# Designs tried in a protein design run: peptides against a protein of PDB entry 4Y8H. Part 66

Target 1, 196 residues: chain A of PDB entry 4Y8H
Amino acid sequence: TSIMAVTFKDGVILGADSRTTTGAYIANRVTDKLTRVHDKIWCCRSGSAADTQAIADIVQYHLELYTSQYGTPSTETAASVFKELCYENKDNLTAGIIVAGYDDKNKGEVYTIPLGGSVHKLPYAIAGSGSTFIYGYCDKNFRENMSKEETVDFIKHSLSQAIKWDGSSGGVIRMVVLTAAGVERLIFYPDEYEQL

## One batch from the design tools (peptide; made by RFdiffusion4, then SolubleMPNN)

Design b2_p21_2_s4 (from b2_p21_2, 16 letters changed)
Fold by OpenDDE base, seed 2:
Structure b2_p21_2_s4 (fold): chain B 196 residues (1-196), chain A 21 residues (1-21)
Amino acid sequence: as target 1 above (196 residues)
Amino acid sequence: SEIDKILEEAAKKAKETKLRV
């Protein structure tokens, strides 16, 4: 898996590959690793497919209840729920999650929750087995307050590089753009990103 | 708790399928 979330001028963009593996084998399954937990709060999932899906489902349910009682939750609140679940169950879960969201007050925010259940707020985050190959690239190329187009390009190039080197990453590159304007889903196919 | 049950079921499923993302 190669996943990332990047804050930019107008919000935040999440990105992910779509490959699923079972042991040393690639499963013929195209997975959507970008999961909605609220209208403009999404997460990137890495690790156990079942574990991360369960966590996301619980968070989604929690945030729905929260919304009914208190209104729209902040991204920080969502990250806190993820953190609590991951930390309290760290011995039984294999989950690396990046939480990203947009609201008018805080704009785009990114929280990374690695194995163990710690939480870190960052301007951008990368995770998954493919992330190891692109730390240097991302550090050199990330800039704050990029445009949407620049950010899409940054994510596309980053994930493309990760996929080149990580056998557990591949398929399509999916993105979710969260801004004041709404939610936009993007998809990029190998014929495009492999040439980068 | 209900959450614990969900996580336990997920863990079981994960062990059975061994699917990773």
Scores: peptide ipSAE 0.333, ipTM 0.780, DockQ to the pose 0.863; fails the geometry check
Fold by OpenDDE base, seed 4:
Structure b2_p21_2_s4 (fold): chain B 196 residues (1-196), chain A 21 residues (1-21)
Amino acid sequence: as target 1 above (196 residues)
Amino acid sequence: SEIDKILEEAAKKAKETKLRV
């Protein structure tokens, strides 16, 4: 898996590959690793498919309850719910989560929750087995307050490189753009990103 | 709790399928 979330001028963009594996083998399944937990709060998932899906489902449920009582939750609130679940169950779960969201007050925010259940707020985050190959690239090319187009290109190039070197990453590149204007889903196919 | 049950079921499923993302 190769996943990332990047804050930019107008909000935040999440990105992910779609490959699913079982042991050392590529599974004949294309997975959507970008998961909605609220209207403008999403997450990237890495690790156990079942564990990460369960966590996301639980968070989505909690945020629905929260909304009914208190209104729209902040991204930080969502991250805290993820953190609590991952930390309290760290011995039984294999999950790496990046939480990203947009609201009018805080704009785009990214929280990374690695294995173990710590939480870190960052301007951008990368995770998954493919992330090890792109730390250098991302560090050199990330900039604060990029445009939407610049951020899409940054994520596309980053994930392309991760996929190139990580056998556990591949398929399509999906993105979710979260801004004041709403939610936009993007998809890029191998024929496009392999040429980068 | 209900949450614990959900996580336990997920762990079981993960063990059975061994699918990773």
Scores: peptide ipSAE 0.358, ipTM 0.764, DockQ to the pose 0.854; fails the geometry check
Fold by OpenDDE base, seed 1:
Structure b2_p21_2_s4 (fold): chain B 196 residues (1-196), chain A 21 residues (1-21)
Amino acid sequence: as target 1 above (196 residues)
Amino acid sequence: SEIDKILEEAAKKAKETKLRV
């Protein structure tokens, strides 16, 4: 898996590959690793497919209850719920989560929750087995307050490099753009990103 | 808790299927 989320001028963009594995083998399954937990709060998932989906489902339910009682939750609140679940159940879970969201007050925010259940707020985050190959590239090329187009290109190039070197990453690159204007889903195919 | 039970069941399923993302 190669996943990332990047804050930019107008909000935040999440990105992910779609490859699924079983042990050392590639599974004949395409997974959408970008999961909605609230209107403009999404997450990237790595690790156990079942574990991460269960966590996301619980968070989604929690945030729905929260909304009914208190209004729209912040991204930080969502990250806290993820953190609590991942930390308290760390002995039973294999999950790496990136939480990203947009609201008018805080704009785009990114929280990374690696295995173990710690939480870190960052301007951008990368995770998954493919992330090890692109720390240098991302550090060199990330800039704060990029445009939407610059950010899409940054994510596309980053994930392309991760996929190139990580056998556990591949398929399509999906992105979710979260801004004041709403939610936009993007998809890029191998024929496009392999040439970068 | 109910949440813990859901996660435990998911973990068992994950071990059986061994699907990873």
Scores: peptide ipSAE 0.367, ipTM 0.774, DockQ to the pose 0.851; fails the geometry check
Fold by OpenDDE base, seed 5:
Structure b2_p21_2_s4 (fold): chain B 196 residues (1-196), chain A 21 residues (1-21)
Amino acid sequence: as target 1 above (196 residues)
Amino acid sequence: SEIDKILEEAAKKAKETKLRV
């Protein structure tokens, strides 16, 4: 898996590959690793497919209850729920989560929750087995307050490089753009990003 | 708890399918 989330001028963009594996083998399954937990709060998932799906479902449920009682939750609140679940169950879960969201007060925010259940607020985050190959590239090329187009390109190039070197990453690149204007889903196919 | 039940079921499923993302 190669996943990332990047804050930019107008909000935040999440990105992910779609490859699913079983041990050393590629599974004949395309996974959507970008999961909605609230209207403008999404997450990237890595690790156990079942574990991460369960965690996201629980968070979504909690945020729905929260909304009914208190109104729209912040991205930080969502990250806190993820953190509690991952930390308290760290001995039984294999989950790496990136939480990203947009609201008018806080704008785009990114929280990374690696194995173990710590939480880190960052301007951008990368995770998954493919992320190890692109730390240098991302550090060199990330800039704060990029345009939407610049951010899409940054994510596309980053994930392309990750996929190039990580056998556990591949398929399509999906993105979710979260801004004041709403939610937009993007998809890029190998024929495009492999040429970068 | 209900949360524990969900996590246990997920763990079981993960063990059976061994699917990774």
Scores: peptide ipSAE 0.366, ipTM 0.766, DockQ to the pose 0.849; fails the geometry check

Design b2_p21_4_s3
Fold by OpenDDE base, seed 1:
Structure b2_p21_4_s3 (fold): chain B 196 residues (1-196), chain A 21 residues (1-21)
Amino acid sequence: as target 1 above (196 residues)
Amino acid sequence: DEEEELEEELEEALASLPQFL
């Protein structure tokens, strides 16, 4: 897996590859690793597909209940729910999650929740097996307050490099753009990103 | 035909195993 989320001028963009592994084998199975937990709060998932889906489902449920009682939750609130679930179940859970969201008050925010259930707020986050190959690239090329287009290009190039070197990453690159204007879904195919 | 059957059997077997992202 190669996943990332990047804050930019107008919000946040999540990105992910689509490759799924099964045991020691790389499956040609395409998985959507970008999961909605609220209208403008999404997560990137790495690790156990079942575990991370279960966590996301529980978070979605909690955020729906929260919304009914208190209104739209903040991204920080969502990250806190993820953190508690990941920490409480850490002994039985293989999950690496990036939480990202947009609201008018806080704009785009990113929270990373690695194995163990800690939470870290960052301008951008990368995770998954492919992330090990792109720390240097991301640190060099990330800029705060990029445009949408610059951010899409940054994510596309970053994930392309991760996929190039990580056998556990591949398929399509999916992105979700969260802004005041709404939610936009993007997809990029190998023919486009392999040449980057 | 045999190669396709083996690929289908492998896909079914893999579908029953834990998936990792």
Scores: peptide ipSAE 0.415, ipTM 0.772, DockQ to the pose 0.589; fails the geometry check
Fold by OpenDDE base, seed 2:
Structure b2_p21_4_s3 (fold): chain B 196 residues (1-196), chain A 21 residues (1-21)
Amino acid sequence: as target 1 above (196 residues)
Amino acid sequence: DEEEELEEELEEALASLPQFL
């Protein structure tokens, strides 16, 4: 897996590859690793597909309940719910989560929740097996307050490099753009990103 | 026919295995 979320001028963009593995076998199965937990709060998933889906489902339920009582939750609230679940179940979970969301008050925010259930607020986060290959690239090329287009290009190039080196990453690159204007899903195919 | 059956069996077997992202 190669996943990332990047804050930018107008919000946040999540990005992910789609490759799924089964045991030691790399399957050509395409999975959507970008999961909605609220209208403008999404997560990137790495690790166990079942574990991360279960966590996301529970978070979604909690955020729906929260919304019914208190209105739209903050991204921080969502990250806290993820953190609690990941930390409390850390001995039985293989889950790496990046939480990202947009609201008018806080704009785009990114929270990374690595194995162990800690939480870190960052301008951008990368995770998954492919992330190890792009720390240097991301550190060099990330800028705060990029445009949407610059951020899409940054994510596309980053994930392309991760996929190039990580056998456990591949397929399509999916993105979710979260802004005041709404939610936008993007998809990029191998023929598009392999040439970068 | 045998190749298609093998592909279907493989898909079914893969569907039963834990998936990792």
Scores: peptide ipSAE 0.419, ipTM 0.770, DockQ to the pose 0.574; fails the geometry check
Fold by OpenDDE base, seed 4:
Structure b2_p21_4_s3 (fold): chain B 196 residues (1-196), chain A 21 residues (1-21)
Amino acid sequence: as target 1 above (196 residues)
Amino acid sequence: DEEEELEEELEEALASLPQFL
């Protein structure tokens, strides 16, 4: 897996590859690793498909309950729920999660939750097996307050490089753009990003 | 119908295997 989330001028963009492995084999199964937990709060998932889906489902449920009682939750609130679940179950979970969201008060925010259930707020985060190959690239090329287009290009290039080197990453690149204007889903195919 | 059932059974069998992202 190669996943990332990047804050930019107008919000946040999440990105992921789609490759899924089954047992010892790389199955050509395409999985959507970008998961909605609230209207403008999403997560990137790495690790166990079952574990990360279960966590996301629980978070989604909690945020729905929260919304019914208190209104729209903040991204920080969502990240806190993820943190509690990941920390409390750390011995039984293989989950790396990036939480990202947009609201009018806080704009785009990114929280990374690595194995063990710590939480870190960052301008951008990368995770998954492919992330090890792109730390240098991301550090060199990330800028704060990029445009939407610059951020899409940054994510596309970053994930393309991760996919080139990580056998556990591949397929399509999916993105979710979260802004005041709403939610936008993007998809990029190998023929486009392999040439980058 | 049989091909669709076999594809569903295969998908279920594959879904039963641990998946890693």
Scores: peptide ipSAE 0.420, ipTM 0.770, DockQ to the pose 0.463; fails the geometry check
Fold by OpenDDE base, seed 5:
Structure b2_p21_4_s3 (fold): chain B 196 residues (1-196), chain A 21 residues (1-21)
Amino acid sequence: as target 1 above (196 residues)
Amino acid sequence: DEEEELEEELEEALASLPQFL
């Protein structure tokens, strides 16, 4: 897996590859690693597909209950729920999660929750087996307050490099753009990103 | 079609295996 989330001028963009492995085999299954937990709060998932989906389902349910009682939750609240679940179950879970969301008060925010269940607020985050290959690239090329187009290009190039070197990453690149204007899903195919 | 049935059984078997992202 190669996943990332990047804050930018108008909000936040999540990105992911689509490759999954089944046992020792690379399954040619295109999975969606970008999961909605609230209207403008999403997550990137790495690790166990079952574990991360279960966590996301619990968070989604919690945020629905929260909304019914208190109104729209903040991204920080969502990250706190993820953190609590990951930390309390750290001995039994294989889960790496990036939480990203947009609201009018806080704008785009990114929280990374690595194995162990710590939480870190960052301008951008990368995770998954492919992330090891792109720390240097991302550090060199990330800029604060990029445009949507610049951010899409940054994510596309970053994930392309991760996929190039990580056998556990590949397929399509999916993105979710979260802004005041709404939610937008993007998809990029190998023929486009492999030439970068 | 036996080939189609075998493909479906294989897909079901693969779907039952743990997936890792």
Scores: peptide ipSAE 0.425, ipTM 0.768, DockQ to the pose 0.508; fails the geometry check

Design b2_p21_4_s4
Fold by OpenDDE base, seed 5:
Structure b2_p21_4_s4 (fold): chain B 196 residues (1-196), chain A 21 residues (1-21)
Amino acid sequence: as target 1 above (196 residues)
Amino acid sequence: EEAEELARALEEALASLPQFL
């Protein structure tokens, strides 16, 4: 897996590859690793498909309950719920999560929750087996307050490089753009990103 | 047709195994 989330001028963009593995084998299965937990709060998932889906489902339920009682939750609240689940169950989970969301008060925010269940707020985060190959590239090329187009390009190039070197990453690149204007889904195919 | 049945059975078996992202 190669996943990332990047804050930018108008919000946040999540990105992910789509390759799924079964044991030591690359399955011919395309998975959507970008999961909605609230209207403008999403997550990137790495690790066990079952574990991360279960966590996301629980978070989604909690946020729905929260909304009914208190109104729209913050991204920080969502990250806190993820953190609690991942930390309290760290001995039984294989889950790496990036939480990203947008609201008018806090704008775009990114929280990374690696194995073990710590939580870190960052301007951008990368995770998954492919992320090891792109720390240098991302550090060199990330900038604060990029445009939507610049951010899409940054994510596309980053994930392309990760996929190039990580056998556990591949397929399509999916993105979710979260802004005041709403939610937008993007998809990029190998014919495009492999040429970068 | 037999090949299709085998392919389907294999796909179902693979789908039952743990998946990793």
Scores: peptide ipSAE 0.428, ipTM 0.768, DockQ to the pose 0.546; fails the geometry check
Fold by OpenDDE base, seed 2:
Structure b2_p21_4_s4 (fold): chain B 196 residues (1-196), chain A 21 residues (1-21)
Amino acid sequence: as target 1 above (196 residues)
Amino acid sequence: EEAEELARALEEALASLPQFL
């Protein structure tokens, strides 16, 4: 897996590859690793497909209940719910999650929740087996307050490099753009990103 | 054709096992 979320001028963009593995084998099953937990709060998932899906489902449920009682939750609130689940179940879970969201007050925010269930707020986060190959690239090329287009390109190039080197990453690159204007889904195919 | 069918069957079998992202 190669996943990332990047804050930018107008919000946040999540990105992910789509490859799924089973043990040492690469399954041809394509997975959407970008998962909605609220209208403008999404997550990137790495690790156990079952574990991360279960966590996301629980978070989504909690955020729906929260919304009915208190209104739209903050991204921080969502991250705290993820953190609690991951931390309390750390001995039974293989889950690496990046939480990203947009609201008018806080704009785009990114929270990374690695194995163990700690939570870290960052301007951008990368995770998954492919992330190790792109720390240097991302550190060099990330800029605060990029445009949407610059951020899409940054993510596309980053994930392309991760996929190039990580056998556990591949397929399509999916993105979700979260801004005041709404939610936008993007998809890029191998013929588009392999040439970068 | 046989190799392709076997590959498909293997992929389907693998899809039933725990998957990782």
Scores: peptide ipSAE 0.430, ipTM 0.770, DockQ to the pose 0.558; fails the geometry check
Fold by OpenDDE base, seed 4:
Structure b2_p21_4_s4 (fold): chain B 196 residues (1-196), chain A 21 residues (1-21)
Amino acid sequence: as target 1 above (196 residues)
Amino acid sequence: EEAEELARALEEALASLPQFL
């Protein structure tokens, strides 16, 4: 897996590859690793498909309950719920999660929750097996307050490089853009990103 | 159609094994 989330001028963009592995085999399966937990709060998932799906489902449920009682939760609130679940179950979970969201007060925010259940608020985060290949690239090329287009290109190039070197990453590149204007899903195919 | 059926059958068979992202 190669996943990332990047804050930018108008919000935040999540990105992911789509490859799924089954044991030692690369499955011919395209999965959506970008998961909605609230209207403008999403997560990137790495690790166990079952574990991360279960966590995301629980978070989504909690945020729905929260919304019914208190209104729209903040991204920080969502990240806190993820953190508690990941930390409390760290001995039984293989989950790396990036939480990203947008609201009018805080704008785009990114929280990374690695194995162990710690939480870190960052301008951008990368995770998954492919992330090891792109730390240098991302550090050199990330800028604060990029445009939407610059951020899409940054994510596309980053994930393309991760996919190139990581056998556990591949397929399509999916993105979710979260801004005041709403939610936008993007998809990029190998014929496009392999040329970068 | 045959290719789609084969792909689906393979996916179903693989779904019985642990999946990782």
Scores: peptide ipSAE 0.420, ipTM 0.767, DockQ to the pose 0.477; fails the geometry check
Fold by OpenDDE base, seed 3:
Structure b2_p21_4_s4 (fold): chain B 196 residues (1-196), chain A 21 residues (1-21)
Amino acid sequence: as target 1 above (196 residues)
Amino acid sequence: EEAEELARALEEALASLPQFL
């Protein structure tokens, strides 16, 4: 897996590859690793497909209950729910999650939750087995307050490099853009990003 | 065509196994 989320001028963009493995095999299966937990709060998933889906489902449920009682939750609140679940179950879970969201008060925010269930707020985050190959690239090329187009290009190039070197990453690149204007899903196919 | 059929058969056989992202 190669996943990332990047804050930018108008909000936040999540990105992910789609390759799935099973046992010793790289499956020809394409998985959507970008998961909605609230209207403008999403997550990137790495690790066990079952574990991360279960966590995301529980978080979505909690945020729905929260909304009914208190109104729209903040991204920080969502990250806290993820953190609690991941930390309390760390001995039984293989889950790496990036939480990202947009609201009018806080704008775009990114929280990374690695194995063990710690939580870290960052201007951008990368995770998954492919992330090890792109720390240098991301550090060199990330800028604060990029445009939407610049941020899409940054994520596309970053994930392309991760996929190039990580055998556990591949397929399509998916993105989710979260802004005041709403939610936008993007998809990029190998013929496009392999040429970068 | 043969490669695509083989890939599909493998996916179906492995669908019951745990997936890792």
Scores: peptide ipSAE 0.415, ipTM 0.774, DockQ to the pose 0.508; fails the geometry check

Design b2_p21_5_s2 (from b2_p21_5, 18 letters changed)
Fold by OpenDDE base, seed 1:
Structure b2_p21_5_s2 (fold): chain B 196 residues (1-196), chain A 21 residues (1-21)
Amino acid sequence: as target 1 above (196 residues)
Amino acid sequence: EEEEELERKRKEEEEAKKLRV
């Protein structure tokens, strides 16, 4: 897996590959690793498909209850719910999660939750087995307050490089753009990103 | 037939548990 989320001028963009594996083998299955937990709060998933889906479902439920009682949750609140679940179940859970969201007050925010259930707020985050290959590239090319187009290109190039080197990453690149204007889903196919 | 269906479901669940992203 190669996943990332990047804050930019107008919000945040999440990105992911779609490859699924079973042990050492590539599974004949394409997975959407970008999961909605609230209207403008999403996550990237890495690790056990079942575990990460279960966590995201529980978080979505908690945020729905929160909304009914207190109004729209912040991205920080969502990250806190993820953290609690990942930390309390750390001995029986294989999950790496990036939480990203947009609201008018805080704009785009990114929280990374690695194995063990710690939480870290960052201007951008990368995770998954493919992320190890792109730390240098991302550090060199990331800039704060990029445009939407610059950020899409940054994510596309980053994930393309991760996929190139990581046998556990591949398929399509999916993105979710979260801004004041709403939610936008993007998809890029191998024929496009392999040429970068 | 019921045992075969249970075994099939168990195998499918085991395969699903082994899926990684």
Scores: peptide ipSAE 0.450, ipTM 0.807, DockQ to the pose 0.381; fails the geometry check
Fold by OpenDDE base, seed 5:
Structure b2_p21_5_s2 (fold): chain B 196 residues (1-196), chain A 21 residues (1-21)
Amino acid sequence: as target 1 above (196 residues)
Amino acid sequence: EEEEELERKRKEEEEAKKLRV
């Protein structure tokens, strides 16, 4: 898996590959690793498909209850719920999560929750087995307050490089753009990103 | 039929537990 989330001028963009594996084998399954937990709060999932789906489902339910009682939750609140679940169950869960969201007050925010259940707020985050190959690239090329187009290109190039080197990453690149204007889903196919 | 469906679901769940992303 190769996943990332990047804050930019107008909000945040999440990105992910779609490859699914079973042990050493590539499964004939295209997974959507970008999961909605609230209207403008999404997560990237890495690790156990079952574990990460279960966590996301619990968070989604929790945020729905929260909304009914208190109104729209912040991205930080969502990250806190993820953190508690991941930390409390760290011995039984294999999950790497990036939480990203947009609201008018805080704009785009990114929280990374690696194995163990720590939480880190960052301007951008990368995770998954493919992320190890692109730390240097991302550090050199990330800029604050990029345009939407620049950010899409940054994510596309980053994930393309991760996929190139990580056998556990591949398929399509999916993105979710979260801004004041709403939610936009993007998809890029190998014929496009392999040439980068 | 019900037993076959339960076994199918069990196998699907077992396969799902092995999937990684």
Scores: peptide ipSAE 0.448, ipTM 0.805, DockQ to the pose 0.364; fails the geometry check
Fold by OpenDDE base, seed 2:
Structure b2_p21_5_s2 (fold): chain B 196 residues (1-196), chain A 21 residues (1-21)
Amino acid sequence: as target 1 above (196 residues)
Amino acid sequence: EEEEELERKRKEEEEAKKLRV
């Protein structure tokens, strides 16, 4: 898996590959690793497919309940729910989560929740097995307050490099753009990103 | 038939548990 989320001028963009593995093999399954937990709060999932899906489902439920009682939750609130679930179940779950969201007050925010259930707020985050190959690239090329287009390109190039080197990453690159304007889903196919 | 279906479901669940992203 190669996943990332990047804050930019107008919000945040999540990105992910789509490859699924089983043990040492590539599974014949394409997974959408970008999962909605609220209208403008999404997550990137890495680790156990079942565990991360279960966690996301629980978070979605909690955020729906929260919304009914208190209104729209903050991205921080969502990250806190993820953190609690990941930390309290760290011995039984294999989950690496990036939480990203947009609201008018806080704009785009990114929270990374690695194995163990710690939480870190960052301007951008990368995770998954492919992330190890792109730390240097991302550090060199990330800039704060990029445009949407610059951010899409940054994510596309980053994930392309991750996929190139990580056998556990591949398929399509999906992105979710979260801004004041709404939610936009993007998809990029190998024929495009392999040429970068 | 019920046992075979139960075993199939169990195998499918076991395979699902092995999936990683």
Scores: peptide ipSAE 0.446, ipTM 0.804, DockQ to the pose 0.379; fails the geometry check
Fold by OpenDDE base, seed 4:
Structure b2_p21_5_s2 (fold): chain B 196 residues (1-196), chain A 21 residues (1-21)
Amino acid sequence: as target 1 above (196 residues)
Amino acid sequence: EEEEELERKRKEEEEAKKLRV
Protein backbone atom coordinates (compact mmCIF):
# COMPACT_ATOMS: atom_id res chain seq x y z
CA THR B 1 0.00 0.00 0.00
CA SER B 2 0.95 3.58 -0.72
CA ILE B 3 -1.20 6.25 0.89
CA MET B 4 -0.84 9.94 1.61
CA ALA B 5 -2.74 13.06 2.57
CA VAL B 6 -1.61 16.58 1.75
CA THR B 7 -2.88 19.90 3.04
CA PHE B 8 -3.03 22.64 0.45
CA LYS B 9 -4.31 26.19 0.01
CA ASP B 10 -7.99 25.31 -0.16
CA GLY B 11 -8.16 22.14 1.93
CA VAL B 12 -6.71 18.64 1.86
CA ILE B 13 -6.28 15.83 -0.65
CA LEU B 14 -6.04 12.14 0.21
CA GLY B 15 -4.40 9.71 -2.19
CA ALA B 16 -4.03 5.94 -2.38
CA ASP B 17 -3.16 3.05 -4.62
CA SER B 18 -5.64 0.20 -4.99
CA ARG B 19 -3.59 -3.00 -4.79
CA THR B 20 -4.64 -5.71 -2.39
CA THR B 21 -2.33 -8.49 -1.29
CA THR B 22 -2.75 -11.85 0.40
CA GLY B 23 0.46 -13.04 1.95
CA ALA B 24 3.12 -13.01 -0.73
CA TYR B 25 0.61 -12.75 -3.56
CA ILE B 26 -1.22 -9.94 -5.23
CA ALA B 27 -4.92 -10.48 -4.80
CA ASN B 28 -7.20 -10.02 -7.78
CA ARG B 29 -9.04 -7.34 -5.86
CA VAL B 30 -9.01 -3.59 -6.21
CA THR B 31 -9.56 -1.91 -2.86
CA ASP B 32 -10.70 1.62 -2.21
CA LYS B 33 -8.34 2.62 0.59
CA LEU B 34 -9.91 6.07 0.95
CA THR B 35 -12.76 5.75 3.42
CA ARG B 36 -15.33 8.31 4.47
CA VAL B 37 -15.95 8.67 8.20
CA HIS B 38 -17.83 11.97 7.92
CA ASP B 39 -18.87 14.34 5.11
CA LYS B 40 -15.49 16.10 4.97
CA ILE B 41 -13.45 13.76 7.16
CA TRP B 42 -11.84 10.80 5.42
CA CYS B 43 -9.04 8.36 6.10
CA CYS B 44 -6.37 6.43 4.24
CA ARG B 45 -6.00 2.80 5.30
CA SER B 46 -2.98 0.50 5.32
CA GLY B 47 -2.40 -2.89 6.94
CA SER B 48 -5.09 -5.48 7.56
CA ALA B 49 -8.05 -4.86 5.30
CA ALA B 50 -10.44 -6.23 7.90
CA ASP B 51 -8.94 -4.38 10.86
CA THR B 52 -8.78 -1.02 9.12
CA GLN B 53 -12.30 -1.35 7.78
CA ALA B 54 -13.61 -2.25 11.23
CA ILE B 55 -11.89 0.75 12.78
CA ALA B 56 -13.22 3.08 10.11
CA ASP B 57 -16.74 1.74 10.58
CA ILE B 58 -16.58 2.30 14.32
CA VAL B 59 -15.25 5.82 13.86
CA GLN B 60 -17.96 6.60 11.33
CA TYR B 61 -20.58 5.46 13.84
CA HIS B 62 -19.08 7.55 16.63
CA LEU B 63 -18.93 10.62 14.43
CA GLU B 64 -22.54 10.17 13.37
CA LEU B 65 -23.54 9.96 17.01
CA TYR B 66 -21.40 13.00 17.77
CA THR B 67 -23.03 14.95 14.95
CA SER B 68 -26.51 14.19 16.22
CA GLN B 69 -25.65 15.58 19.64
CA TYR B 70 -23.09 18.31 19.09
CA GLY B 71 -22.95 19.10 15.37
CA THR B 72 -20.11 18.54 12.91
CA PRO B 73 -16.99 17.10 14.57
CA SER B 74 -13.55 18.54 13.95
CA THR B 75 -10.85 16.56 12.19
CA GLU B 76 -8.97 16.52 15.48
CA THR B 77 -11.95 14.86 17.17
CA ALA B 78 -12.02 12.20 14.46
CA ALA B 79 -8.29 11.63 14.85
CA SER B 80 -8.76 11.25 18.60
CA VAL B 81 -11.38 8.55 18.09
CA PHE B 82 -9.07 6.71 15.69
CA LYS B 83 -6.19 7.08 18.14
CA GLU B 84 -8.16 5.60 21.02
CA LEU B 85 -9.27 2.62 18.96
CA CYS B 86 -5.79 1.97 17.56
CA TYR B 87 -4.12 2.34 20.95
CA GLU B 88 -6.61 0.19 22.86
CA ASN B 89 -6.34 -2.56 20.26
CA LYS B 90 -2.64 -2.23 19.43
CA ASP B 91 -1.82 -5.80 20.47
CA ASN B 92 -4.28 -7.30 17.99
CA LEU B 93 -4.37 -4.63 15.32
CA THR B 94 -2.34 -4.08 12.19
CA ALA B 95 -3.38 -0.67 10.99
CA GLY B 96 -1.74 2.43 9.65
CA ILE B 97 -4.24 5.26 9.33
CA ILE B 98 -4.02 8.76 7.94
CA VAL B 99 -6.96 10.96 8.94
CA ALA B 100 -7.67 14.04 6.87
CA GLY B 101 -10.47 16.54 6.96
CA TYR B 102 -11.65 20.00 6.10
CA ASP B 103 -13.67 22.53 8.03
CA ASP B 104 -14.08 26.26 7.66
CA LYS B 105 -12.30 27.07 10.90
CA ASN B 106 -9.28 24.77 10.71
CA LYS B 107 -9.15 24.34 6.91
CA GLY B 108 -7.38 21.19 5.74
CA GLU B 109 -5.77 19.07 8.44
CA VAL B 110 -3.85 15.79 8.40
CA TYR B 111 -3.27 13.41 11.30
CA THR B 112 -1.18 10.26 10.99
CA ILE B 113 -1.77 7.30 13.29
CA PRO B 114 0.98 4.70 12.92
CA LEU B 115 1.14 1.29 14.55
CA GLY B 116 0.91 1.66 18.30
CA GLY B 117 -1.81 4.28 18.27
CA SER B 118 0.11 7.52 18.52
CA VAL B 119 -1.25 10.55 16.69
CA HIS B 120 0.74 13.20 14.87
CA LYS B 121 -0.59 16.34 13.20
CA LEU B 122 1.39 17.11 10.04
CA PRO B 123 1.10 19.33 6.97
CA TYR B 124 1.25 16.11 4.95
CA ALA B 125 1.64 12.43 5.73
CA ILE B 126 2.66 9.29 3.86
CA ALA B 127 2.23 5.69 4.96
CA GLY B 128 2.12 2.10 3.78
CA SER B 129 4.87 -0.14 2.45
CA GLY B 130 5.38 2.11 -0.57
CA SER B 131 5.93 5.22 1.53
CA THR B 132 9.45 4.09 2.41
CA PHE B 133 10.50 4.76 -1.18
CA ILE B 134 9.18 8.31 -1.41
CA TYR B 135 10.16 10.07 1.83
CA GLY B 136 12.97 11.85 0.04
CA TYR B 137 10.88 12.70 -2.99
CA CYS B 138 8.03 14.08 -0.88
CA ASP B 139 10.35 16.11 1.32
CA LYS B 140 11.91 17.74 -1.73
CA ASN B 141 8.70 18.45 -3.58
CA PHE B 142 6.13 19.27 -0.91
CA ARG B 143 5.28 22.91 -0.46
CA GLU B 144 2.77 24.48 1.85
CA ASN B 145 -0.29 26.19 0.38
CA MET B 146 -0.07 24.63 -3.07
CA SER B 147 -2.93 24.94 -5.51
CA LYS B 148 -5.33 22.06 -6.05
CA GLU B 149 -3.65 21.25 -9.36
CA GLU B 150 -0.15 21.36 -7.89
CA THR B 151 -1.25 19.13 -5.03
CA VAL B 152 -2.91 16.61 -7.34
CA ASP B 153 0.27 16.53 -9.39
CA PHE B 154 2.43 16.12 -6.29
CA ILE B 155 0.35 13.21 -5.01
CA LYS B 156 0.18 11.63 -8.46
CA HIS B 157 3.95 11.73 -8.91
CA SER B 158 4.62 10.60 -5.34
CA LEU B 159 2.31 7.61 -5.51
CA SER B 160 3.57 6.76 -9.00
CA GLN B 161 7.09 6.51 -7.60
CA ALA B 162 5.91 4.48 -4.63
CA ILE B 163 4.08 2.06 -6.93
CA LYS B 164 7.13 1.77 -9.16
CA TRP B 165 9.26 0.45 -6.32
CA ASP B 166 6.76 -1.25 -4.03
CA GLY B 167 5.46 -4.61 -5.19
CA SER B 168 2.59 -4.30 -2.70
CA SER B 169 1.34 -1.11 -4.37
CA GLY B 170 -0.31 -0.66 -7.74
CA GLY B 171 -3.55 -0.47 -9.67
CA VAL B 172 -5.30 2.86 -9.90
CA ILE B 173 -4.48 5.99 -7.97
CA ARG B 174 -7.52 7.37 -6.18
CA MET B 175 -7.77 10.81 -4.65
CA VAL B 176 -10.35 12.59 -2.55
CA VAL B 177 -10.32 16.38 -2.48
CA LEU B 178 -11.88 18.04 0.57
CA THR B 179 -12.59 21.77 0.36
CA ALA B 180 -15.25 24.34 1.19
CA ALA B 181 -16.78 23.49 -2.19
CA GLY B 182 -17.35 19.88 -1.16
CA VAL B 183 -15.90 16.45 -1.89
CA GLU B 184 -14.37 15.43 -5.21
CA ARG B 185 -13.14 11.97 -6.17
CA LEU B 186 -10.39 11.53 -8.73
CA ILE B 187 -8.97 8.43 -10.38
CA PHE B 188 -5.82 7.93 -12.43
CA TYR B 189 -4.97 4.79 -14.36
CA PRO B 190 -1.60 3.05 -14.84
CA ASP B 191 -1.26 4.14 -18.46
CA GLU B 192 -1.19 7.72 -17.24
CA TYR B 193 0.90 7.64 -14.08
CA GLU B 194 3.47 5.01 -15.15
CA GLN B 195 4.85 7.49 -17.65
CA LEU B 196 5.70 10.08 -15.03
CA GLU A 1 -30.56 -21.06 6.28
CA GLU A 2 -29.36 -19.16 9.31
CA GLU A 3 -26.51 -21.61 9.85
CA GLU A 4 -25.48 -21.41 6.19
CA GLU A 5 -25.52 -17.63 6.37
CA LEU A 6 -23.40 -17.69 9.54
CA GLU A 7 -20.93 -20.06 7.91
CA ARG A 8 -20.78 -17.91 4.79
CA LYS A 9 -20.13 -14.82 6.91
CA ARG A 10 -17.44 -16.66 8.86
CA LYS A 11 -15.70 -17.73 5.65
CA GLU A 12 -15.92 -14.22 4.26
CA GLU A 13 -14.45 -12.85 7.48
CA GLU A 14 -11.64 -15.40 7.43
CA GLU A 15 -10.81 -14.52 3.84
CA ALA A 16 -10.99 -10.83 4.65
CA LYS A 17 -8.54 -11.28 7.53
CA LYS A 18 -5.94 -12.52 5.05
CA LEU A 19 -6.24 -9.47 2.84
CA ARG A 20 -3.85 -6.59 3.27
CA VAL A 21 -4.00 -3.05 1.94
Scores: peptide ipSAE 0.449, ipTM 0.805, DockQ to the pose 0.360; fails the geometry check

